# Peptides against a protein of PDB entry 3HUF: the designs that were tried, part 38

Target 1, 320 residues: chain A of PDB entry 3HUF
Amino acid sequence: MWIIEAEGDILKGKSRILFPGTYIVGRNVSDDSSHIQVISKSISKRHARFTILTPSEKDYFTGGPCEFEVKDLDTKFGTKVNEKVVGQNGDSYKEKDLKIQLGKCPFTINAYWRSMCIQFDNPEMLSQWASNLNLLGIPTGLRDSDATTHFVMNRQAGSSITVGTMYAFLKKTVIIDDSYLQYLSTVKESVIEDASLMPDALECFKNIIKNNDQFPSSPEDCINSLEGFSCAMLNTSSESHHLLELLGLRISTFMSLGDIDKELISKTDFVVLNNAVYDSEKISFPEGIFCLTIEQLWKIIIERNSRELISKEIERLKYA

## One batch from the design tools (peptide; aimed at target 1 R27 S42 K76 F77)

Design b2_p18_3_s3 (made by RFdiffusion4, then SolubleMPNN; from b2_p18_3, 9 letters changed)
Fold by OpenDDE base, seed 4:
Structure b2_p18_3_s3 (fold): chain B 320 residues (1-320), chain A 18 residues (1-18)
Amino acid sequence: as target 1 above (320 residues)
Amino acid sequence: DEEEKYEKEQEELLKEEE
């Protein structure tokens, strides 16, 4: 989201979140959803127009800011952004930091992008929340992105956490839920005057982890916990591959169970399968190899003695 | 004092736009 602050108390010493929308900026306007009051005698009554666009699909992958448009309202001394005069028709900016000078005011409005990019685990929740979050200037999507800051966990009572949630946890993304999204939807008006009123997602995350026994105490407990072991996986999910890499596994990929030959078995400690293949092909598993799902692996990984547990299962099947 | 003087000059210049 865009946050503005200013030098010389021209914003009354307050920070403000700017959501997508249009703002008239000037000395003689009242702070509301469409106006930003700036207190300086060197600033016009109505000085500039700020327009923040909704996030693009590209912004989700790059973690770039919502486009910030600035137009001078035909003032005597104009408007500058990053020491450059704003053009007569206005200019658009994609920089994460903007120093906005209104006229000859010696104090600048400093706009900065606070990175917030929310990945969803399922398309249904994305469909439900994307519009509202985009109106807050928050990029949203389903695919993994290096720009992802937050991950929405789907609360399914009695189900194991998804591979997406497991991977998000190991990547040290802030896992949030629908309760946090609901809270975000309510703050739009309150944060106009004070950007510090944004809810702390880390507190939400801590509460999720604390109250769910499917999470280890920390990602560090799991990262590289299986270093030195080798697995083979069905080439079906990039997230599954990255998850196994974060566990420190050497990974071989195969396209079908028929590709699991004696050579692959000789180099592999265990085989990781998706739930559909595991359930359908249980009878057809290669002899002498330990096959498990990601969810079964996760249940082992969250244990403090994960290496011992895996070793025991490998040994049991090599001598059967 | 210089800042107040500058602000006053700017306020006068802004009044000329009205």
Scores: peptide ipSAE 0.034, ipTM 0.708, DockQ to the pose 0.174
OpenDDE base, seeds 1, 2, 3, 5: peptide ipSAE 0.033, 0.030, 0.027, 0.027; ipTM 0.709, 0.690, 0.616, 0.593; seeds 1, 2 fail the geometry check

Design b2_p18_3_s4 (made by RFdiffusion4, then SolubleMPNN; from b2_p18_3, 8 letters changed)
Fold by OpenDDE base, seed 4:
Structure b2_p18_3_s4 (fold): chain B 320 residues (1-320), chain A 18 residues (1-18)
Amino acid sequence: as target 1 above (320 residues)
Amino acid sequence: KEEEEYEKEQEELLKEEE
């Protein structure tokens, strides 16, 4: 989201979140959802127009800011952004930091992008929340991205956490839920006056982890916990591959169970399958190899003795 | 003082736009 603050108390010493929308900026406007009051005698009554666009699909992958448009309202001394005069028709900016000078005011409005990019675990929740979050200037999507800062966990009562949730946890993404999204939807008016009223997602995350036994105490407990072991996986999910890499596994990929030959078995400690393949092919598993699902693997890796547990299962099947 | 003089000068310049 865009946050503005200013030098010389021209914003009354307050920080403000700017959501997508249009703002008239000037000395003689009242702070509301479409106006930003700036306190300086050097600033016109109505000086500039700021327009923040909704996030693009590209912004989700890059973690880039919502486009910030600035137009001078035909003032005597104009408007500058990053020391450059704003053009007569206005200019658009994609920089994460903007120093906005209104007229000859010696103090600048500093706009900065606070990165918030929310990945969803399922398309249904994305469909439900994307519009509202985009109106907050928050990029949203389903695909994994290095720009993702938050991950929405799907709460299914009595189900294991998804591979997406497991991976989000291990890559140290802040896991959030629908309660946090609901809270975000309510802050829109309150954060006009004080940007510090933005809810802390880290507190939500801590509460999720604390209250769910499907999570280890920390990602560090699981990262590289299976270093030195090798697995084979069905080439179905990039997220699953990255998850197994974070566990420190050497990974071989195969396209079908028929590709698991004696050579692969000799180099592989266990085979990781998705639930659909595990359930359908359970009778036709190769002899002498330990096959498990990612969810079954997760239940092992969250245990403190994960290496011992895996070793016992491997040994049991090598001598069968 | 210089800042107050500058602000006053700017306020006068802004009144000429009205």
Scores: peptide ipSAE 0.040, ipTM 0.723, DockQ to the pose 0.174
OpenDDE base, seeds 1, 2, 3, 5: peptide ipSAE 0.042, 0.036, 0.028, 0.030; ipTM 0.728, 0.706, 0.638, 0.648; seed 1 fails the geometry check

Design b2_p18_4_s1 (made by RFdiffusion4, then SolubleMPNN; its pose is not in this set)
Fold by OpenDDE base, seed 4:
Structure b2_p18_4_s1 (fold): chain B 320 residues (1-320), chain A 18 residues (1-18)
Amino acid sequence: as target 1 above (320 residues)
Amino acid sequence: EEEEKKKEEEELKKLLED
C-alpha cells in the first residue's frame, strides 16, 4: 500500500495510507477519504491531485506499487516529484519511493510503497476478496509469485493443509486467514490519520501456527530436512516441485506410473504422487518402491525424526 | 535552503497555533 509521511510536520506528524482513489492535496482542504491537508503557507489552497490506481496483474508478480498519478492544479510554483517538475497534464509514477515537493515548500511529502501482495490458495476465496483488497491497493492472485508477502489459508476444519499452504510456510510467507482479511477490510477509515493502525499480519500468522498441529515450529525445521534423499514426482504441479526442492530432495519427474522403470527406481528413494493418482492407482504401484502423497510426506516432515522415519519406510519396502 | 526551512517552520508554527 502507499503510505505518505512528510518532513517539517506539514502532515501534522501523521502517516496515512493512500488507498486507490483520488485525493485533492492542499492547504485549505480537510483530511478525509479524498483530501489531504498540507500545512504550509508555501502550498496552494488546492495544490495537487493524487490519483492512485488499483493494482494491476503485473503488480502481483513484480511487487510493484499501484500507479501513482500526480497532477498540479495550475499552481504558481508547480509540483515536483523526485526533483522533476510534474508535466502540465500530470505524470504517472511506478517508483516505490516518491519525494513530492509542493510549490516552494522546503519540506517534502515522502510517499513509499509498503509491500503487501496476497496469494490465495482457493479461487472461490480469491473471487470473494479480490475486489475489496484491490480497493485497498493490495495485489491479489492464485499463482506463485516471488512478490507474495501473504498467503491466505483456506480453513477447512479437519482437512490437511494444502500443498500451497505447505509451500507458503516453507517460503516464510506470512500465512493469514479470513479473519485477518475481515479485519483488514474494516481499517480503511481508521488509517486515514494513522497508518500505524494497520493490523499486524504476523500476529495472525503466529496464532495460526500455534493453534494448528499440521505446522512445524519453524520453516527451518523442514528446509533441507531430506537432503541426500531422491524422489520422483508426477509432473503436475510447480508448487509441489518447489516444495520438494525446499526439502532438499533431488527430484526426477515422470508423466505416468508407466515411466517408473528399473533405472528410475534404482536412483529414487520414494515416489510422490498426487491424491487422485494415489487413490486410483494404489493397487498398481511399481514393486520395490515407496509411494506416498505430498500430504503423507508432510506428516512425516513435520516430525522431529523425519529422516529416520523416511529411511525406515524406504528400507521396509526395498526388502519387501 | 536552511533559511527557507526555518522560515517555513515559523510559518507552520503559526498555522498550527491558529
Scores: peptide ipSAE 0.033, ipTM 0.687, DockQ to the pose 0.093
OpenDDE base, seeds 1, 2, 3, 5: peptide ipSAE 0.030, 0.000, 0.028, 0.031; ipTM 0.681, 0.240, 0.676, 0.685; seed 2 fails the geometry check

Design b2_p18_4_s3 (made by RFdiffusion4, then SolubleMPNN; its pose is not in this set)
Fold by OpenDDE base, seed 4:
Structure b2_p18_4_s3 (fold): chain B 320 residues (1-320), chain A 18 residues (1-18)
Amino acid sequence: as target 1 above (320 residues)
Amino acid sequence: EEEEELKKLLEELELLKD
């Protein structure tokens, strides 16, 4: 989200979130959802127009800011952004930091991009929330992104957490839920005067972890916990592969259970299967190898003695 | 205690195989 602050109390010492939309900036406007009052004798009554666009799909992957347009409203001394005069038709900016000078005002409005990019676990929740979040200037998507700051967990009582949730946790992404999203939707008016009124996502995350026994105490307890072990993976999910990598596993991929030959068995400690294959083929697993799902693996990984548990199970099957 | 927890976990995993 875009946040503005200013020196010399020209914004009354307040920070403000700028959501996607259009703002008239000037001395003689009243702060509201479409106006930014700036207090200086050097600033015109109506000085500039700021227009913030909704996030693009590219912004989700790059963590780039919503496009910030600045137009001078035909003022005597113009408007500058990053020491450059704004063109007659206005200019658009994708920099994460903007120093906006209105006329001869000695103090600048400092706009900075606070990165918030929300990944969703399922398309249904994305479809429900994407529009509202985009109107807050928050990029959203389903695919993994290095720009992802938050991950929305679907609350299904009594179900195992998804691979996406597991991976998000290990990546140290802030896991949030629908309650946090609902809260975000309510702050739009309150943050006009105080950007600090944004809800604390870390508090939401702490509460999720505290109240769900399917999470380990920290990501650090699980990262590289299976270093030195080798697995073979049958899964279509890239997140599953990345999850296993974060556990420190050496991973071999195969296309079918029939590809699990003696050579693969010789270099593999266990096989990770998706739920569909596990359920359908559990009666026909290759002999001499431990097969489990990611969810079953996760149940072991959350235990403090995960290495001992896995070792014991591997030994049991090698000598059976 | 750790052996009992392991046994319980293995029993849960076996119950998932059945």
Scores: peptide ipSAE 0.017, ipTM 0.427, DockQ to the pose 0.004
OpenDDE base, seeds 1, 2, 3, 5: peptide ipSAE 0.000, 0.014, 0.000, 0.006; ipTM 0.301, 0.365, 0.235, 0.364; seeds 1, 2 fail the geometry check

Design b2_p18_5 (made by RFdiffusion4)
Pose (drawn by RFdiffusion4):
Structure b2_p18_5 (pose): chain A 301 residues (1-255, 262-274, 288-320), chain P 18 residues (1-18)
Amino acid sequence: MWIIEAEGDILKGKSRILFPGTYIVGRNVSDDSSHIQVISKSISKRHARFTILTPSEKDYFTGGPCEFEVKDLDTKFGTKVNEKVVGQNGDSYKEKDLKIQLGKCPFTINAYWRSMCIQFDNPEMLSQWASNLNLLGIPTGLRDSDATTHFVMNRQAGSSITVGTMYAFLKKTVIIDDSYLQYLSTVKESVIEDASLMPDALECFKNIIKNNDQFPSSPEDCINSLEGFSCAMLNTSSESHHLLELLGLRISTFMKELISKTDFVVLNGIFCLTIEQLWKIIIERNSRELISKEIERLKYA
Amino acid sequence: SEEQEELDEEEEELFEEE
């Protein structure tokens, strides 16, 4: 999401989260859902228009920002963005840091993008919530992405968690649920400061894993719990390979050395396991000679 | 407001100086 703040007291010492839409910025304008007051001698009463475009699907994968546009409103002293004068017809920016000078104001409005892309575990959940989050400047998607910062698990309806959830937990993504999304549906009309929505997501995550037999205490105890072991799988996607790597496994992808060297086969007279079955063991017992002894029992037998 | 009147005068003086 986009945030602005400034040195001096030109934004009254406050920061602000800017959602997709348009803002009029100027000396004689009141701070509301569509105006930003910036007080300085050389800033025109209505000085600039900031237009933030809604996110594209590609930004969910790249981590790129919503397009930020600035128009100078035929002002006495002009507008610059990153030291470039804003021409008529305005300019658009896809960088993550923008220094915006209004008139001859010695203090710049500093706009910066904070990473936030939300992965859903369920297509019906994505379709229900996507437009809401996109209007806040939050890209969403279903497939794996390296720019994902949060993962929305399905309602844990007294049932096992999905591989997408296990993977998000291991790569240290913040796991959230419907209750946090309901909070996000509150905030479009609001004028709130930098980092206003982020801590609640971490609180939601910390509460989810408490008293939960689908999760251990931390991603740290899960990571490299199966070191010394090896495995094999058919056409391993880079995500499942990375998931198994995070467990400390050695992996051999296939399309007398696939059988005796390899301790077990991970799926989707050889011994086979699903990742869902492997997660049950990855949690269960205690030590390295216990939580990896139940997996060593399933191999010999 | 009185603040806006003062800022207008100071903005006109700054513009004439330039």

Design b2_p18_5_s1 (made by RFdiffusion4, then SolubleMPNN; from b2_p18_5, 9 letters changed)
Fold by OpenDDE base, seed 4:
Structure b2_p18_5_s1 (fold): chain B 320 residues (1-320), chain A 18 residues (1-18)
Amino acid sequence: as target 1 above (320 residues)
Amino acid sequence: SEEEKEYEKLQEELLKEE
């Protein structure tokens, strides 16, 4: 989200979130959802127009800011952004930091991008929330992105956490839920005068982890916990592959159980299967190899003695 | 700077008038 603050108390010492929309900026406007009052005798009554666009799909992957447009409203001394005079037709900016000078005011409005990019675990939740979050200037998507800061966990009571949730946790992404999204939807008016009133996602995350026994105490407890072991996995999910990499596993990929030959078995400690393959092909598993699902693996890796548990299972099947 | 102080003073005056 875009946040503005200013030097010289020209914003009354307050920070403000700028959501996607249009703002008239000037000395003689009242702060509301479409106006930004700036306290300076050196600026025009109506000085500039700020327009913040909704996030693009590219912004989700890059963590770039919503496009910030600035137009001078035909003022005597103009408007500058990053020491450059704004053009007559206005200019658009994608920089994460903007120093906006209105006329001859010696103090600048500092606009900065607070990174918030939300990944969803499923299309249904994305469909439900994306429009509202985009109107808050928050890029959203389904695919893994290095720019993601938050991950929405789908809380199905009594279900195992998804691979996406597992991976998000190990990546140290802040896991949030519907309650946090609902809270975000209500803050729009309250944060006009105080950007600090944004809800703390880290508190939400801590509560999720504390109240769910499917999470280890920290990602660090699981990262590289299986270093030195080798697995084979069905080439079905990039997230699954990355999850196994974060566990420190050496990974071989296969397309079908028939590709698991004696050579692969000799180099592999266990096979990771998706639930569909595991359930359908239980009777046709290769002999002499430990097969498990990612969810079964997760139940092992969250234990303090995960390496011992895996070793015991490997040994049990190697001599069966 | 002296200019900044003069400007701050002008802002304080403006804040009192609103």
Scores: peptide ipSAE 0.030, ipTM 0.577, DockQ to the pose 0.062
OpenDDE base, seeds 1, 2, 3, 5: peptide ipSAE 0.027, 0.026, 0.026, 0.025; ipTM 0.564, 0.559, 0.559, 0.566; seed 5 fails the geometry check

Design b2_p18_5_s2 (made by RFdiffusion4, then SolubleMPNN; from b2_p18_5, 8 letters changed)
Fold by OpenDDE base, seed 1:
Structure b2_p18_5_s2 (fold): chain B 320 residues (1-320), chain A 18 residues (1-18)
Amino acid sequence: as target 1 above (320 residues)
Amino acid sequence: SEEDEKAEKEQEELLKEE
């Protein structure tokens, strides 16, 4: 989201969130959803127009800011952004930091991009929330992205957490739920005057982790916890691969169970399978190799003695 | 400063027409 601040009390000491939309900026406007009052004798009654665009699909993957358009409203002294005069037709900016000078005002409006990108675990929740979140200047998507800051966990009562949720946790993405999204939808007006009123997603995350026994105490407890072990996995999802990498595993990939030869078995401590392959091919598993699902692996990883547990399972199947 | 007040007054006068 875009946040504006200013020196010299020209914004009344307030930090303001700018959502996608159009704002008239000037001395003789009243602060509301479409106006930003700036208190300076050096600023025109109506000085500039700020227009913030909704997030693009590209912004979800890059973590880039919503496009920020600035137009001078035919003022005598003009408007500058990053020490450059704004053109007569206005200019658009994709920089994360903007120093906006209105006329000869000695104090600048500082606009900065606070990165917030929300990944959804399921398409249904994305379809429900994407429009509202985009109107908050929050990029949304389904696919894994290094730019994601938040991950929406699907609350299905009694189900195991998904691979997406496991990976989001290990990569230190803030896991949130529908309750946080509901809260975000209600604060839009309250955060106009004070950006500090933005709900803390970290509190929501702490509550999710505390109340769900399927999570370890911290990502750090699991990261590299299986260092020194080797696994083979079916080439299925990038998220599954990245999850296993974060556990410190050496990973070999195969395309089918038929590719699991004696050479691969000799170099591999265990095989990781998806649920569909595990359930369908359970009868045809090669002898002398430990096969498990990601969900079964996760149940071991969340235990404090994960390395010992895995070692015991490997030994049990190699010497049986 | 007195110079800043003068500059502000000059700017205020120039901006009265805007």
Scores: peptide ipSAE 0.050, ipTM 0.745, DockQ to the pose 0.187
OpenDDE base, seeds 2, 3, 4, 5: peptide ipSAE 0.047, 0.046, 0.047, 0.047; ipTM 0.709, 0.704, 0.743, 0.732

Design b2_p18_5_s3 (made by RFdiffusion4, then SolubleMPNN; from b2_p18_5, 8 letters changed)
Fold by OpenDDE base, seed 5:
Structure b2_p18_5_s3 (fold): chain B 320 residues (1-320), chain A 18 residues (1-18)
Amino acid sequence: as target 1 above (320 residues)
Amino acid sequence: SEEEEKAEKEQEELLKEE
């Protein structure tokens, strides 16, 4: 989200969130969803127009800012952004930090981009929330991205957490739910005068973890917990691969169970399957190797004695 | 500062002409 602050009292000492939209900036306007009052005798009644665009798809992957357009409203002394005079037709900015000087005002408006990118676990929830979140200047998507700051877990009561949720947790992404998104949608008016009124996603995350026994106490409890073990991964997603890497596993990827020869069995501690392959191929599993799903692996990983549990299962099947 | 006060006065005069 874009946040503006200013030196002195020109913004009344308050930080303001700017959502996508158009703002008239000047001395003789009242603060609302489309106006920013700036208190200086050196500023025109209507001095500039700020236009913030909705996020692009690229912004979701890069964590880049919503485009910020500045136009001077034909003022005598003009407007500058980062010490450059704004062109007569206005200019657009993609920098994360903007110093906006209105006329000869000695104090600048400082705009900075606070990164917030929300990944969704399923397309249905994305479809439900994307429009509203984009109107808040929040990029949204389904695919894994290094720019993601938040991950929306679907509240299905009694279901196992998804691989996406597991991976988001281990990546230290803030896991949120629909309750946080609903709350976030209500603050749009209140944050006009005070950016500190933004809801804390960490509170939502803490509540999710506290109320769900499928999460360990911290990501650090699971990261590299299986260092020294080797697995074969069959017909799993890229997120599944990355999840297994974060566990410290040595991974071999195969397309079919038929690719598992005696040499591989000798070097592999266990085979990781997705649910569909596990259920369909149960009868054709190689003898003498431990096969499990990612969800079954996760249930072991969240235990304090995960290494001992896995070792026992490996031994049980090698000697059966 | 004296420069700020001068800039304010100069702009206050200009805003009277607009």
Scores: peptide ipSAE 0.105, ipTM 0.797, DockQ to the pose 0.190
OpenDDE base, seeds 1, 2, 3, 4: peptide ipSAE 0.104, 0.094, 0.102, 0.096; ipTM 0.797, 0.790, 0.792, 0.786

Design b2_p18_5_s4 (made by RFdiffusion4, then SolubleMPNN; from b2_p18_5, 9 letters changed)
Fold by OpenDDE base, seed 5:
Structure b2_p18_5_s4 (fold): chain B 320 residues (1-320), chain A 18 residues (1-18)
Amino acid sequence: as target 1 above (320 residues)
Amino acid sequence: SEEEKKAEEEQEKLLKEE
């Protein structure tokens, strides 16, 4: 989201969130969803127009800012952004930090981009929330991205957490739910005068972890917890691969169970399957190797004695 | 600040000349 602050009292000492939309900036306007009052005699009654665009698909992957357009409203002394005079037709900015000087005002408006990118676990929830979140200047998507700051877990009561949720947790992404999104949608008016009124996603995350026994106490409890073990991964997603890497596993990837020869069995501690392959191929599993799903692996990983549990299962099947 | 006051006074002059 874009946040503006200013030196001195020109913004009344308050930080303001700017959502996508158009703002008239000047001395003789009242603060609302489309106006920013700036208190200086050095500023025109209507001095500039700020236009913030909705996030692009690229912004979801890069964590880049919503485009910020500045137009001077034909003022005597003009408007500058980052010490450059704004062109007569206005200019657009993609920098994360903007110093906006209105006329000869000695104080600048400082605009900075606070990164917030929300990944969704399922397309249905994305379809439900994307429009509202984009109107808040929040990029949204389904694919894994290094720019993601938040991950929306679907509240299905009694279901196992998804691989996406597991991976988001281990990546230290803030896991949120629909309750946080609903709360976020109500804050739009209150944050006009005070950016500190933004809801704390960490509170939502803490509540999710506290109320769900499928999460360990911290990501650090699971990261590299299986260092020294080797697995073969069959017909799993890229997220599954990255999840297993974060566990410290040495991973071999195969397309079919038929690719598992005696040499591989000798070097592999266990085979990781997705649910569909596990259920369909149960009868054709190689003898003498431990096969499990990612969800079954996760249930072991969240235990304090995960290494001992896995070792026992490996031994049980090698000698059966 | 004194600089702010000067900038305000200069601008108030310039706004009166328009």
Scores: peptide ipSAE 0.079, ipTM 0.756, DockQ to the pose 0.174
OpenDDE base, seeds 1, 2, 3, 4: peptide ipSAE 0.075, 0.050, 0.041, 0.061; ipTM 0.748, 0.733, 0.695, 0.743

Design b2_p18_6 (made by RFdiffusion4)
Pose (drawn by RFdiffusion4):
Structure b2_p18_6 (pose): chain A 301 residues (1-255, 262-274, 288-320), chain P 18 residues (1-18)
Amino acid sequence: MWIIEAEGDILKGKSRILFPGTYIVGRNVSDDSSHIQVISKSISKRHARFTILTPSEKDYFTGGPCEFEVKDLDTKFGTKVNEKVVGQNGDSYKEKDLKIQLGKCPFTINAYWRSMCIQFDNPEMLSQWASNLNLLGIPTGLRDSDATTHFVMNRQAGSSITVGTMYAFLKKTVIIDDSYLQYLSTVKESVIEDASLMPDALECFKNIIKNNDQFPSSPEDCINSLEGFSCAMLNTSSESHHLLELLGLRISTFMKELISKTDFVVLNGIFCLTIEQLWKIIIERNSRELISKEIERLKYA
Amino acid sequence: EEEEQEELDEEEEELEEE
């Protein structure tokens, strides 16, 4: 999401999260959901218009920011963005850092993008919540993305967690649920500062894994728990390969050396396991000679 | 608040003349 702050006291020492939509910025305007007051001699009463476009699907995958546009409102002293004078018809920016000078004000309004892309585990959940999050400047999606910062697991209806959840836990993504989304549905009309929504997501994550038999204590204990082992799978997606890599496994992808060298076959007279079955062992027992002894029992037998 | 705005206008006009 987009955030602005400034040196000096021109924003009253406060930062602000800007959502998609339009703002009028100026010396004689009051701070509300659509205006930003910036006090300095050389800043016109109504000085600039900031327009932030809603996110595209591509930004969920690239981590790119919502498009940020600035128009100078025919001012006495002009507007610059990253030292470029804003012409008539305005300019649009897709960089993640913007230094915005209003008039001759010696202090710049500094706009920066904080990464936040939310992956859903369920299509009906994505369809229900996507428009809400997009209006906050938060890209969403279902498929795997390297720009994902948060993952919404389904209601753990007293049942096993999905592979998408296991994978998000291992790559150190913050796992959240419906309750955090309900919190996000509160905030569009609000004037809140930088990092206002992020800590609650971490609290939600820390609470989710507490007293939960689908999770161990941390991603750290899960990572490289099967080192020394090897495995094989059919047309492994780069995500499942990365998931198995994070467990410390050696992997052989196939389309007498696929059988005796390879300890087990991971699926979707050879010995086979699902990732769902592998997760049950990855948690269960204690040590490296115990949590990887149940997997060593399933191989010999 | 209005007095501050009047002072800022006068100072903005002086700055424009310079």

